Peptides against a protein of PDB entry 4CIC. Designs and how they scored, part 62

Target 1, 148 residues: chain A of PDB entry 4CIC
Amino acid sequence: KVSTKGHYGVQAMFDLAQHFGEGPVSLKSIAERQGLSEPYLEQLIAVLRKAGLVKSVRGAQGGYILAREPRDIKVGDIIRVLEGPIAPVESVSQDDPEHSLKFDFSVTKSVWEKVKKSIEEVLDSITLADMLKDAEEAQMAQGYMYYI
Target 2, 147 residues: chain B of PDB entry 4CIC
Amino acid sequence: KVSTKGHYGVQAMFDLAQHFGEGPVSLKSIAERQGLSEPYLEQLIAVLRKAGLVKSVRGAQGGYILAREPRDIKVGDIIRVLEGPIAPVESVSQDDPEHSLKFDFSVTKSVWEKVKKSIEEVLDSITLADMLKDAEEAQMAQGYMYY

## One batch from the design tools (peptide; made by RFdiffusion4, then SolubleMPNN)

Design b2_p15_3_s2 (from b2_p15_3, 6 letters changed)
Fold by OpenDDE base, seed 3:
Structure b2_p15_3_s2 (fold): chain B 148 residues (1-148), chain C 147 residues (1-147), chain A 15 residues (1-15)
Amino acid sequence: as target 1 above (148 residues)
Amino acid sequence: as target 2 above (147 residues)
Amino acid sequence: SITEGDALTLVPGPL
């Protein structure tokens, strides 16, 4: 499972992508649209800002903008910033030496590496621009369903 | 992340695949080879047995065997038995109506569905027989590095 | 503190 952090991070970044070029968006407005608590969103935005995916705009109409164009931000970039490296298995913390998986299960490791690679390929193949396009297509399809 | 349960379940099933046709393997011997606690392995084996992936053999040389040939058991089958359906995102429990993701984020949902499908395709493409073959190839490669 | 680096956890779906 993508953590709630990764999930909401992608939602918040997608919200900023939908408003890209319209100027800065307030945290409050993002929180309301995404069903997030404002304090939780503030923590996510702080991480995303530090990673250079989001910029803070100061002033009376201050808020946040994407730091890059939607086409230049992959879902994989957002997930790596929020979640770190995609790990298909929990790294059993090295701290308990008795339960250290001493066995180089090279074969089982290779299974998880294949899963990792597959997840990375999917997440790196999807940009915020692709998500915007998918949203537009879905909105057009719904618009047609209301006319039938 | 595949949970520790899924990870160790695949290891235990792979151990049984390596001994397929040699007769029943004791839980103790599997636990020792896989670096698992015997009580933890007993819980895993109970689930795998109930799902019909493992059989218990009774007797003085009793233990466990694969219920099917290694080629007829996918890694995906093991993971689904131990972990249930592969979910790429935590379903926020419906029980807190205030934090119910009311927004049909159809687009974000589609991203996670693509991830799910990709994981399923990988795990369903790998059998225990494929893992046995990979182990044999790795052992041969190591054998050639020692000469 | 939301820990930085909680890698994509494949958690079982709810039964």
Scores: peptide ipSAE 0.038, ipTM 0.796, DockQ to the pose 0.111; fails the geometry check
Fold by OpenDDE base, seed 1:
Structure b2_p15_3_s2 (fold): chain B 148 residues (1-148), chain C 147 residues (1-147), chain A 15 residues (1-15)
Amino acid sequence: as target 1 above (148 residues)
Amino acid sequence: as target 2 above (147 residues)
Amino acid sequence: SITEGDALTLVPGPL
C-alpha cells in the first residue's frame, strides 16, 4: 500500500494544484477541504517544502503554493519524496551473504523489480495537471448527469 | 511492499515448480533450499494448499507438489491467496461518508486504481513457468561467462 | 505495522 502519508500527500498536493495561480492557500483551508488534521498536514507540507515541491509564502495572505507548475510535478515525485524509493518488497536484508548466492533469489527479485518498474512508470506518467484534467472531466460528466 | 509472506510464498512455490514432475518434496528440503524456517513454511504451505495451489502427498516419500502445472500458476494467484486482493493504498475507511463525497477523493482514488491495475497486470503476466525459464536462461548466461 | 516512511508497500487490502 502507498502509506497514508503518501496518499494524503498526493491529496494535499492536488489541492495546491487546484489553487495554482490563485495565490497562497492556508494549511487550514487545505486541511478542511481534504479532511486532514492540520497538524498532520503541517508535517507533510514540511517534507514537501524541504524537497522543493511546495513553497511557503509569508504575510497576512500567506500560505503555501506549488513550487512548480502542476504539469512539472509527477505523482511519482510526490511519493518518492514522502516515502522514498518505491520498493515492492522489503529488502530482504542482504546481511545473509549465503542467501544472496542462491540463484532462486535472483529470479524472485526480478519479479519484484518488474513490479517496481511498472509502479514507477504509472506514477511517473501522471502529473498533477493530468489529475486536474481528470477532475474537470469528471465534474463535467456529473454536471451533464444532473441536467438529463 | 509485498509482505514477507507473499515474498516467501513465491519462493516456496518457485521451489516446488523447479521440482515439478520429480515427485513430492519435503518441507524440510524446501526450507533448506529457500532459507526459510520450516515452521514458517508450514504455515505458508497450509494456506497455499487450502487455496488449491499445492497438494500434499502422504507416505514415506511424501511431501508437497504443485497442484497445477507451473504454466497454470501466476505469481498474481500466489499473491492473492497469501495476501488477498492487491491494494495499492489502505482503504481509507469509507466510514466517513463526508470524505467519500469530495471530488478530490475520486481523482486520487483513480491514481491508486491505475497503480493497482498495473501491478495486477504484471503479476498476472508472470507464471511459475516463466520464472523457471528465466532461471534457466540466467544459469546458461552464467555458464557462458565462465567459458 | 506500516512504519512511517516505508517505501510504496504493496499491502493487501484490509482483511
Scores: peptide ipSAE 0.039, ipTM 0.793, DockQ to the pose 0.137; fails the geometry check
Fold by OpenDDE base, seed 2:
Structure b2_p15_3_s2 (fold): chain B 148 residues (1-148), chain C 147 residues (1-147), chain A 15 residues (1-15)
Amino acid sequence: as target 1 above (148 residues)
Amino acid sequence: as target 2 above (147 residues)
Amino acid sequence: SITEGDALTLVPGPL
């Protein structure tokens, strides 16, 4: 499962992509559009800003913008910033030595590495620009269904 | 993350695949070889048996066997039995109506559906027979490094 | 505090 953090982080970054070139967006307006609590969004934006995916603008029309163009931000970049490395298996925390997967079962490890690689390839193949295009296509398709 | 349950379930099924055709294997011997607790393995085997992936044999040489040939059991079949449907995002349980992801954000949903499909395709492409072959190839490669 | 390192956990759907 992508954590709630990863999911909402992608939503917040997509909202900023939809407003890319329109200037700074307030956290309040993002929170209202995405159905997020403002305090939760502040925490997400702080992490994304520290990673250099988002910039803060100061002033009366202050807020946040994407630090890069939507085509230069992959979904995989957002997930790695918010969640860290993609791990297909629970890393049994080293803290319980009894349940340490002592068996470097090379064959089972190779299965999980194949799953990891596949997830990384998918998430690194999708940009915020691809998501914008998919949203436009979906709106156009919905518009056509109302005219039939 | 594949849960510890899914991970150990695949290990236990792979152990049964390595002994396929040799007769029933005791839970104790599987637990010892795989580094699992016997009580935990009993719970896993009970689920796998109920799903028809494993059979129990009674008697002095009793134990467990695969219910099908290793080539007819996918890793995806084991994971679905132990963990249920592969979900790439936490289904926010319907029980908290305030935090229900009310926005069916169609575009973000499509990203997670692509991830789901990719995981399913990988797990359904790997059989216990493929895992046996990979183990044999690894043993052969290790044997050649010692000569 | 957002806990560091909640890697993409493929959590099984509820049984």
Scores: peptide ipSAE 0.038, ipTM 0.799, DockQ to the pose 0.110; fails the geometry check
Fold by OpenDDE base, seed 5:
Structure b2_p15_3_s2 (fold): chain B 148 residues (1-148), chain C 147 residues (1-147), chain A 15 residues (1-15)
Amino acid sequence: as target 1 above (148 residues)
Amino acid sequence: as target 2 above (147 residues)
Amino acid sequence: SITEGDALTLVPGPL
């Protein structure tokens, strides 16, 4: 599972992508459109800003913008910033020395590494621009369904 | 992340694959080799047995065996039995009506469906026989490093 | 507290 943090982070970044080039968007407006609490969104945006994916604009029409074009931001970039490295297995916290996975069976590890690589490849293959295109295609398909 | 349950379930099934054709293996011996608690392994094996991936053999030399050949058991089959369907996003429990994800943005859902499909394809491409082969290749490579 | 550790978990869907 992508954490709730990763999920909502992608939604917030996608909202900013939809408004890219229109100027700064307020956190309130993103929160309202995405069904997020404003305090939760503030925490997400703070992390995304620190990672250089989002910029804050100050002033009367202040808010947030994407720091890069939608084509230059991968879903994988957002997830890595919010959740850290993709781990297909929970690292059993090294804190129980008795459950030192002494049998780091290289073979089972290789299965999880293959899963990790596959997830990374998918998330790195999808940009915010690809998501915008998919949204436009879905809207056009809905529009055509009303004309038939 | 694969849950601890999925992770240890794959390890236990792989142990049974390594002993496939040698007869029944005791839970105690699996637990010792895999570093698992016997009570935890009993719970895993009960689920795997109910799903028809493992058989119990009764008698003085009783224990467990794979119900199928290692080539006929995918890692994906083990994970689906232990964890259920692969979900790339936590379903926020529908129990908070205020956090009804009303904006099920079809686009974000499609991203997670692509991730799900990719994970399923990988896990369904790996059999216990593939894992056995990878283990043999790794052992041979270690053997050559000592010569 | 945003717990740092919630990597992409393969969690089962609700049964």
Scores: peptide ipSAE 0.038, ipTM 0.800, DockQ to the pose 0.114; fails the geometry check

Design b2_p15_3_s3 (from b2_p15_3, 6 letters changed)
Fold by OpenDDE base, seed 2:
Structure b2_p15_3_s3 (fold): chain B 148 residues (1-148), chain C 147 residues (1-147), chain A 15 residues (1-15)
Amino acid sequence: as target 1 above (148 residues)
Amino acid sequence: as target 2 above (147 residues)
Amino acid sequence: SITEGSILTLAPGPL
């Protein structure tokens, strides 16, 4: 389960991708378009900016832009910045040394490592440019359904 | 993130797979071998039994057995029983009708559907028999390093 | 307390 933080972070980054090349976008306009609270979006954008995925522009037309082209930002990059490393299972912190019966959970661990790898491969295969293309294709398909 | 419930459920089912054909295993012995509390294991086993993945045997040598062969139980079957449907994102319950700006989150939804499908494919590709084989191969590899 | 590093919680969908 991607947290609400990861989910809304991908939405905010996708909004910035849709406006890429149009100049800086205000947090207020992103919040209105994505159905997010402005204070919550400020926290997300602060993290994304610190990670170098977003840039802040100052001035009367100030706001935010993508720091890279949409093709150079993977969904996996956004998720790692907001949520940290993809962990399919809580590493039971080995920190309880007493009940660490070193049962070689190697086999169970290998199952979760396979799940992790599969999720990473999917999220690293999708760019913001791929999402833009999928949105255009969906809009065209809807447009054709109104003309038939 | 597989919950602790899903994780420990797979461990308990794997312990029962390792003892498959040896007869019924006590909850106490599973709990000791898997580092689980017996009360927590009782709750897991109750759900797994109700779903028909585990059988209870009564008597002096009573306990639990797998209800099917290890090859006929997928990791995905265990997870679905314990956790329900694999949902990579909370479906934001569409239940707040007022602020449901029908922003066509279709594109964002499609990303999470791809993640869901990928997880399902992995978990449905692994059986308890595959896990037994992997354990045997790992033990043999360790044995060869000591000789 | 958002537990650090908890990306994928397979929460059961609401029944």
Scores: peptide ipSAE 0.058, ipTM 0.805, DockQ to the pose 0.130; fails the geometry check
Fold by OpenDDE base, seed 4:
Structure b2_p15_3_s3 (fold): chain B 148 residues (1-148), chain C 147 residues (1-147), chain A 15 residues (1-15)
Amino acid sequence: as target 1 above (148 residues)
Amino acid sequence: as target 2 above (147 residues)
Amino acid sequence: SITEGSILTLAPGPL
């Protein structure tokens, strides 16, 4: 599972993408639209800002903007910043030295490496611009259902 | 991450696949080969048995066998039994009613559904027989480095 | 020690 951190991080970045070019968005407004706690969102945005995916704007109309265009931010980039490298299995902590016959069965490792690669390919194939397009298409499809 | 449960469950099932056709294998022998605690393995095997992936054999040569041929068991089947449905995101527990503006942003859901589908396709494309073949190929490749 | 990031915790979905 993408952690709650990764999930909400993608939601927050998508909210910023929807407002891209409109100026800075307040954390409060993102939190309200995305159903997130403002303190939790502040922690996520701090990480995303340090990674150079988000910029802080100061002043009376202060807030946050995407640091790049939506097309230049992959979902994979957001996930790697928030979660670190995509790992399909928990690194079993090496801490039990007695059971340290980590038969790192190269075969089972290969299965997880295939899973990892497949996830990376999917997440790196989706940009925030692709998500914006999908949202627009979904809104149009819903609009047509109400006019019939 | 596949949980430790899913990871070790695949290892235990692979051990049973390596011994398929040789008769029942003791939990102790699996635990020793896979570096697992026997009590932990017993819990995993109990779940796998209830799901019909493993059979218990009784008697002096008692133990466990695969319930099906290695080619008829996908890694995806093992993971679904141990972990449940492949969910790329934690189901945020519905329990906080105040933040219940689950803007189920259909768009973010679509991203996770694409990830889910990709994981399912990979795990359903790999059988225990494929893993046995990969192990044999790896052993042959190592053998050629020493000659 | 490469802290391999914990992206995919496959917690069991609710049955």
Scores: peptide ipSAE 0.060, ipTM 0.804, DockQ to the pose 0.115; fails the geometry check
Fold by OpenDDE base, seed 1:
Parts: structure tokens; sequence; C-alpha cells
Structure b2_p15_3_s3 (fold): chain B 148 residues (1-148), chain C 147 residues (1-147), chain A 15 residues (1-15)
């Protein structure tokens, strides 16, 4: 599972993407729109800011903005920042030299490496701009269902 | 992460695949070869047996065998049996109707569904027979590096 | 010890 941290981090970044170009967004407004606790969101935003995905704007109308355009932020970038490298299995501690020599270990490891690569490819293929487009398309589709 | 349960379950099933056609394998021998505790392996094998992936053979030379040929067992089948459905995110409890209405939730959900599908496709594309072949190829490649 | 961040815990979906 993507941790709750990764999940909510993507939600918060997507909210900032929806407001990109409109100016800084308050943490309170993001928390309300995404249904997150403001203290939890503050922790997420602190990490995302440190990683250079988010910028803080100071002032009376201060808040947060994306540090880059939505097209220049992959979902994979957000996940790597919040959760670290995508690891499909717990790294069996390389520290057991007896386990490292078992040929069977290498083959099972290759399965998990294939899973890792597949996840990375998916997450690196989706930008915040792609998510915005998908949102607009879904909103239009819902609008058409109400007019029929 | 694939849980330790899923990881070791795949290892145990792969060990049984390596011995497929040689007769029943004791849990002790699997545990020794895979570096697993025998009690933990017993729990895994019980689940795999209940799911019909493994058969128990009774007798003095009894043990376990694959219930199907290695080509007829996907890694995805093993993982689904041990861990249940592949879920890339904790299902945010559908119980918050206010969260269900947020358009943003649907888009983020679609990302995780894409990840889920990708994982399923990979795990369902790999059989125990594919793993056996990869093992043989790697063993041959190591043999060629010594010559 | 690089704690490889556990991104994907394959947990059963809710039944």
Amino acid sequence: as target 1 above (148 residues)
Amino acid sequence: as target 2 above (147 residues)
Amino acid sequence: SITEGSILTLAPGPL
C-alpha cells in the first residue's frame, strides 16, 4: 500500500495543482477541501517544501504554491519524497551472508524488482497535469450525465 | 511492500516448483533451503494448501507438492492467496460520504487503480515455470563466467 | 541502513 502519507501527499499536491497560477493557497483551505487535518497537512507540506516541490509565500495572502508547473511534477516524484524509494518488499537484510548465496533468493528478488520497475514506470508516467486533465474530463462527463 | 508472508510464500512455492515431479518435499527441507523457520512455513503451507496451490502427501516419505504444474501457478495467485487482493492504498473507508463526493478523491483513486493494475499484470505474467527458467538461465550464466 | 521506504504494502483490500 502507498502509505497514508503518500496518498494524502498526492491529494495535497493535486489541490495545489488545481490552484496553480491563482496564487498562494492556505493550508487551512487545502485541509478543508481534501478532508485532511491541518496539523497532518503541515507535516506533509514541510517535507514537500524541503524537497523543492512546494514553495511558501509569505504575507497576508500567503500560503503555498507548487514550486514547478504541474506538468513538471510526477506522481513518482511526490511518492519518492514522502516515502522514499519504491520498495515492493522489505529488503531482506543483505547482512545474512548465508541468505545472499542462495540462488533462489536472486530469482525471487527479480520478481520484486519487476514489480518495482512497473510501479515506478506508472508513477513516473503520471504528472499533476495529467491528473488535472483527467479531473476536467471527468467533470465534463458528469455534467453531460446531468443534462441528459 | 509485499508482506513477509507474501515474500516467503513465493520462496516456499518456488522451492516446491524446483522439486516438482521428484515427489513430496518435507517442510523441514524447504525451511532449511529457504532459510525459513519451520513453524512459520507450516502456517504458510496451511494457507496455500487450503487455497489448493499445495497438496499434502501422507506416509513415511510424505510432505508437500505443488497441486498444479509450475506453469499453472502465477506469482499473482500466490500473493492473492496469502495477502488477499492487491491494494496499492489503504481503502480510505468509503464510510465517509463527504470524502466520496470530492472529485479530487476520484482522480487520486484512479492513480492507485493504475498502480494496482500494473502490479497485477506483472504478478500474473510470472509463473513458477518462468521463475524456474530464470533460475536455470542464471545458473548457466554463472557457469559460463567460471570458464 | 538505508531504510528503503515501504511504499507498497500489499494489504488486502477491504472485504
Scores: peptide ipSAE 0.064, ipTM 0.800, DockQ to the pose 0.118; fails the geometry check
Fold by OpenDDE base, seed 3:
Structure b2_p15_3_s3 (fold): chain B 148 residues (1-148), chain C 147 residues (1-147), chain A 15 residues (1-15)
Amino acid sequence: as target 1 above (148 residues)
Amino acid sequence: as target 2 above (147 residues)
Amino acid sequence: SITEGSILTLAPGPL
């Protein structure tokens, strides 16, 4: 599972992508549109800002913008920033030597590595620009359904 | 992440696959080889048995066997039995209407559906027989590194 | 709480 953090992080970044080029978006407006608490969104935005995915704009019309164009931000980049490396299995922390799964089950490890690679390939194949395009196509399809 | 339950379930099923055709394997011997506690393994085996992936054999040489040939058991089958459907995002339980993410972000949902499909395709492409073959190839490669 | 039905828990890496 993408954590709630990763899920909401992608939603917040997608909201910023939808407003890209329109100027700074207030944290409040993102929170309202995404159904997020402002304090939770502040924490997400702080991490995303530190990673250089978003910029803070100061002033009366201050807020946040994407730091890069939507085409230059992969979903995988957002997930790695918020959740760290994609790990398909819990790394049993090496710190408990008695419960350290000593068995380097190379075969089972290879299964999880294949899963990891597959997830990475999917998430790295999707940009915020791709998501914008998909949203436009979906809106057009809904618009046509209301006219039929 | 595959849960610890899914991870150890695949390991236990792979252990049973390695002994397929040799007769029943004791729960103790599986636990020792896989570095699992017997009580934890009992819980896993109970679920796997109920799902028809393993059989219990009674007697002095009693234990567990695979219920099907290794080629007829996908990793995806094991994971679905132990963890349920592959869900790449927490379904926010519909039960709290205030925190129900009302926004059917169809686009974000489609991202997670693509991830789900990709995981399912990988896990459904790997059988216990494929894992046995990979283990044999790895043992052969190690054997050649010692010469 | 092991939420029923979710295979991939991206456990946060140990901070």
Scores: peptide ipSAE 0.058, ipTM 0.799, DockQ to the pose 0.422; fails the geometry check

Design b2_p15_3_s4 (from b2_p15_3, 6 letters changed)
Fold by OpenDDE base, seed 3:
Structure b2_p15_3_s4 (fold): chain B 148 residues (1-148), chain C 147 residues (1-147), chain A 15 residues (1-15)
Amino acid sequence: as target 1 above (148 residues)
Amino acid sequence: as target 2 above (147 residues)
Amino acid sequence: SITEGSALTLVPGPL
């Protein structure tokens, strides 16, 4: 499972993508739209900013913007920044040598590597621009359902 | 991440696949070969047995066997039995309505559904027979590196 | 506690 951190990070980045080119968005407004606590969003945004995915704008209308165009930000980039490398299996903590997976079953490892690669390929194939397009298509489809 | 339970479950099922047709394998011998505690393996095997993936054989040479041929058991079947449905995101516990993901962001949900589908396709494409073949190929490749 | 709903969790790698 993508952690709550990764999930909310993608939501917050998508919110910033929806407002891309409109100027800086306040943390409060993102928190309200995404159903997030402002303090939790502050922590996410701090990490995303440090990674260069978002930029802080100062001033009376200060807030955050995407640091790159939506097409230049993959979902995989957001997940790697917030969660680190995609790992399909729990790395057995190195700290307990008795319960360490001593048997590097190369075959079972290969299964998890295939899963990893598959997840990476999916997340790296989706940009914030793709998500914007999907949202527009969904809104158009809903608009047509209300007229029937 | 596949939980430790799913990981060890696949290892235990693969061990049973390697001994398929040779008769019942003791829990002790599986535990030793897989580096698992016998009590932990007992819990895994109980679930796998209830799901009909393994059979218990009684007697002096009693133990466990695969209930189906290795080609008829997908890795995805093992994972679904041990872990339940593959979910790419934590289901926010229904119990706290304030912290419930109120915004069903359909677009973000679609990302996780694509990830789910991709994982399912991979795990459902791999059988225990495929894993046996990969192990044989790896052993042959190692054998050639020692010459 | 085998929580019934333990879907495959993509656990982030160790930081």
Scores: peptide ipSAE 0.061, ipTM 0.794, DockQ to the pose 0.449; fails the geometry check
Fold by OpenDDE base, seed 2:
Structure b2_p15_3_s4 (fold): chain B 148 residues (1-148), chain C 147 residues (1-147), chain A 15 residues (1-15)
Amino acid sequence: as target 1 above (148 residues)
Amino acid sequence: as target 2 above (147 residues)
Amino acid sequence: SITEGSALTLVPGPL
């Protein structure tokens, strides 16, 4: 599972991509459009800002903007910033030595490494620009369904 | 993440694949080889048996066997039996109407559907027979490093 | 102390 944090982080970054070039967007405006609490969004934006994916703008029209063009931000970049490395299996925390998976079962590890690689390839193949294009195509398709 | 249940389920099924054709394997023997507790393994085997992936054999040499050949059991089949459908995002349980994700944000849903499909394709491409072959190749490679 | 990033948990949804 992508955590709720990863899911809402991608939604918030996509909202900023839709407004890219229009100037800074307020946290309140993002929260209202995405159905997020403003305090929760503030925590997400703080992490994304620290990672250099988002910039804060000060002033009367202050808020947030993407730090890069939508084509230069992958979904995988957002997920790695919010959640860290993609691990397909729960790493048994090193702290319980009794249930340390002593069998580094090389074959089962290989299965999970193949799953990891496949997830990384998908998430690194999708940019915020690809998501913008998919949204425009979906809006056009809905517009055509009302005229038939 | 594959849960601990899915991970250990694949290990237990792989142990049964390594002994396929040798007769029934005891839960104790699987637990010892895989580093699992016998009570935990009993719960896993009960689910796998109910799904028809494992058979129980009764008698003095009683235990468990694969219900199908290793080539006819995918890793994806084991994961679906133990964990259910692969969901890349937490489905917000329908039970909390206030935080129901009202925005069926079609675009973000499409991203997670692509991730789901990719995971399913990988897990459905790997059989227990492929895992047996990979284990044999790894043992041969280790044997050649000692000469 | 590198806070162990919460690895992407692909938990299947509850049935």
Scores: peptide ipSAE 0.054, ipTM 0.797, DockQ to the pose 0.103; fails the geometry check
Fold by OpenDDE base, seed 5:
Structure b2_p15_3_s4 (fold): chain B 148 residues (1-148), chain C 147 residues (1-147), chain A 15 residues (1-15)
Amino acid sequence: as target 1 above (148 residues)
Amino acid sequence: as target 2 above (147 residues)
Amino acid sequence: SITEGSALTLVPGPL
């Protein structure tokens, strides 16, 4: 489970990607479109801004923009910023030195490391640009279903 | 994060795989080896038994055995039994009909579906037999570091 | 305090 924070963070970043090149978007506007509370979105955007994925623009038409092109922002980048490292299992604190059963622990750990790597590879293979393309393709497919 | 339930379930099933063909193993013995509480392991084994991954043997040398060969039990099978379907995101209840922004929701959903599929493929590619082999290889590698 | 990021968790889907 990606936390609600990771999920909504990807949605908010995708909203900013859809408006990329159109200028700054208000948090209110993003919150309304994505069904998010403005205070919750403000916390997400603060983290994303600190990580350099989002920029704040001040002025009468102020708001937020992507700090990079959509193709230069991976879903994995967003998740790592909001959630930290992908961990398929809780790091059972290695702090109990008496669990001499190092061997069985190593094999089960390798399973979770394989899962971690697979998740990372998927999330790092998807950019906001890929999501924009998928959106456009889905919109075109819906448009064609109205003409058939 | 695989839940503690999924994690310890895989450990307990792997312990049973290591003893496969040697006869029934007591829950106490598994709990001691895996660092699990016996009551917690009892709950896990009850679920695994109900799912047909484990068999109970009664008698003086009673305990538990794998219900199938280690090669016929995937890690994915264990996780699905203990945790249910792999969900990379909470199903945000689609219950708010007024959120007409069906479109953006669909694209973000596709990302999580790709993640789900990838996790399922990995977990379904690893059997208890693969884990036994990895264990044996690791033990041999440690043995060679002493020479 | 580095808020331990809530790691991507595998959770059961809703039954």
Scores: peptide ipSAE 0.055, ipTM 0.798, DockQ to the pose 0.105; fails the geometry check
Fold by OpenDDE base, seed 4:
Structure b2_p15_3_s4 (fold): chain B 148 residues (1-148), chain C 147 residues (1-147), chain A 15 residues (1-15)
Amino acid sequence: as target 1 above (148 residues)
Amino acid sequence: as target 2 above (147 residues)
Amino acid sequence: SITEGSALTLVPGPL
């Protein structure tokens, strides 16, 4: 599972993408639209800002903007920033030296490496611009269903 | 991350695949080879048995066997049994009604559905027989490096 | 060395 952190981070970044070019968006407005707590969103935005995916704007009309165009931000970039490297298996913490996973069977590792690669390829193939396009297409499809 | 259950479950099933056709394998022997605790392995095997992936054999030479041939068991089947449906995102438990994810934004859901599909395709493309073949190839490659 | 980072956890949902 993408952690709650990764999930909500993608939602928050997508909200910023929807408002890209309209100026700074307040954390409060993102939180309200995305159904997130403002304190939780502050933590996510702090990480995303430090990674250079988001910029803060100061002043009376202050808030946050995407640091790059939506086409230049992959979902994989957001996930790597929030969750670190995509790993298909928990690194069983080597903390129990007696039950150290000595048999890191190269074969089982290869299965997880294939899963990892597949996830990375998908997440790196989707940009925030692709998500915006999918949203527009979905909204048009819904609009047509109400007019029939 | 595949949970520790999924990871060790695939290891235990692979151990049973390596001994397929040789008769019943004891939990103790699997635990020793895979570096697992026997009580933990008992819990995994109980789930796998209930799902019909493993059979128990009774008697002095009792133990466990694969219920099907290694080619008829996908890694995806093992993961679904141990972990349930492959979900790329935690279903935020609907338990907090105030923070009900009202905006199940169809768009973010579509991203996770694409990830899910990709994981399922990979895990359903790999059988225990494929893993056996990969192990044999790896062992041959190591053997050639020593000569 | 698979780094201790908060990697994408595929935790199965509760059924």
Scores: peptide ipSAE 0.049, ipTM 0.794, DockQ to the pose 0.111; fails the geometry check

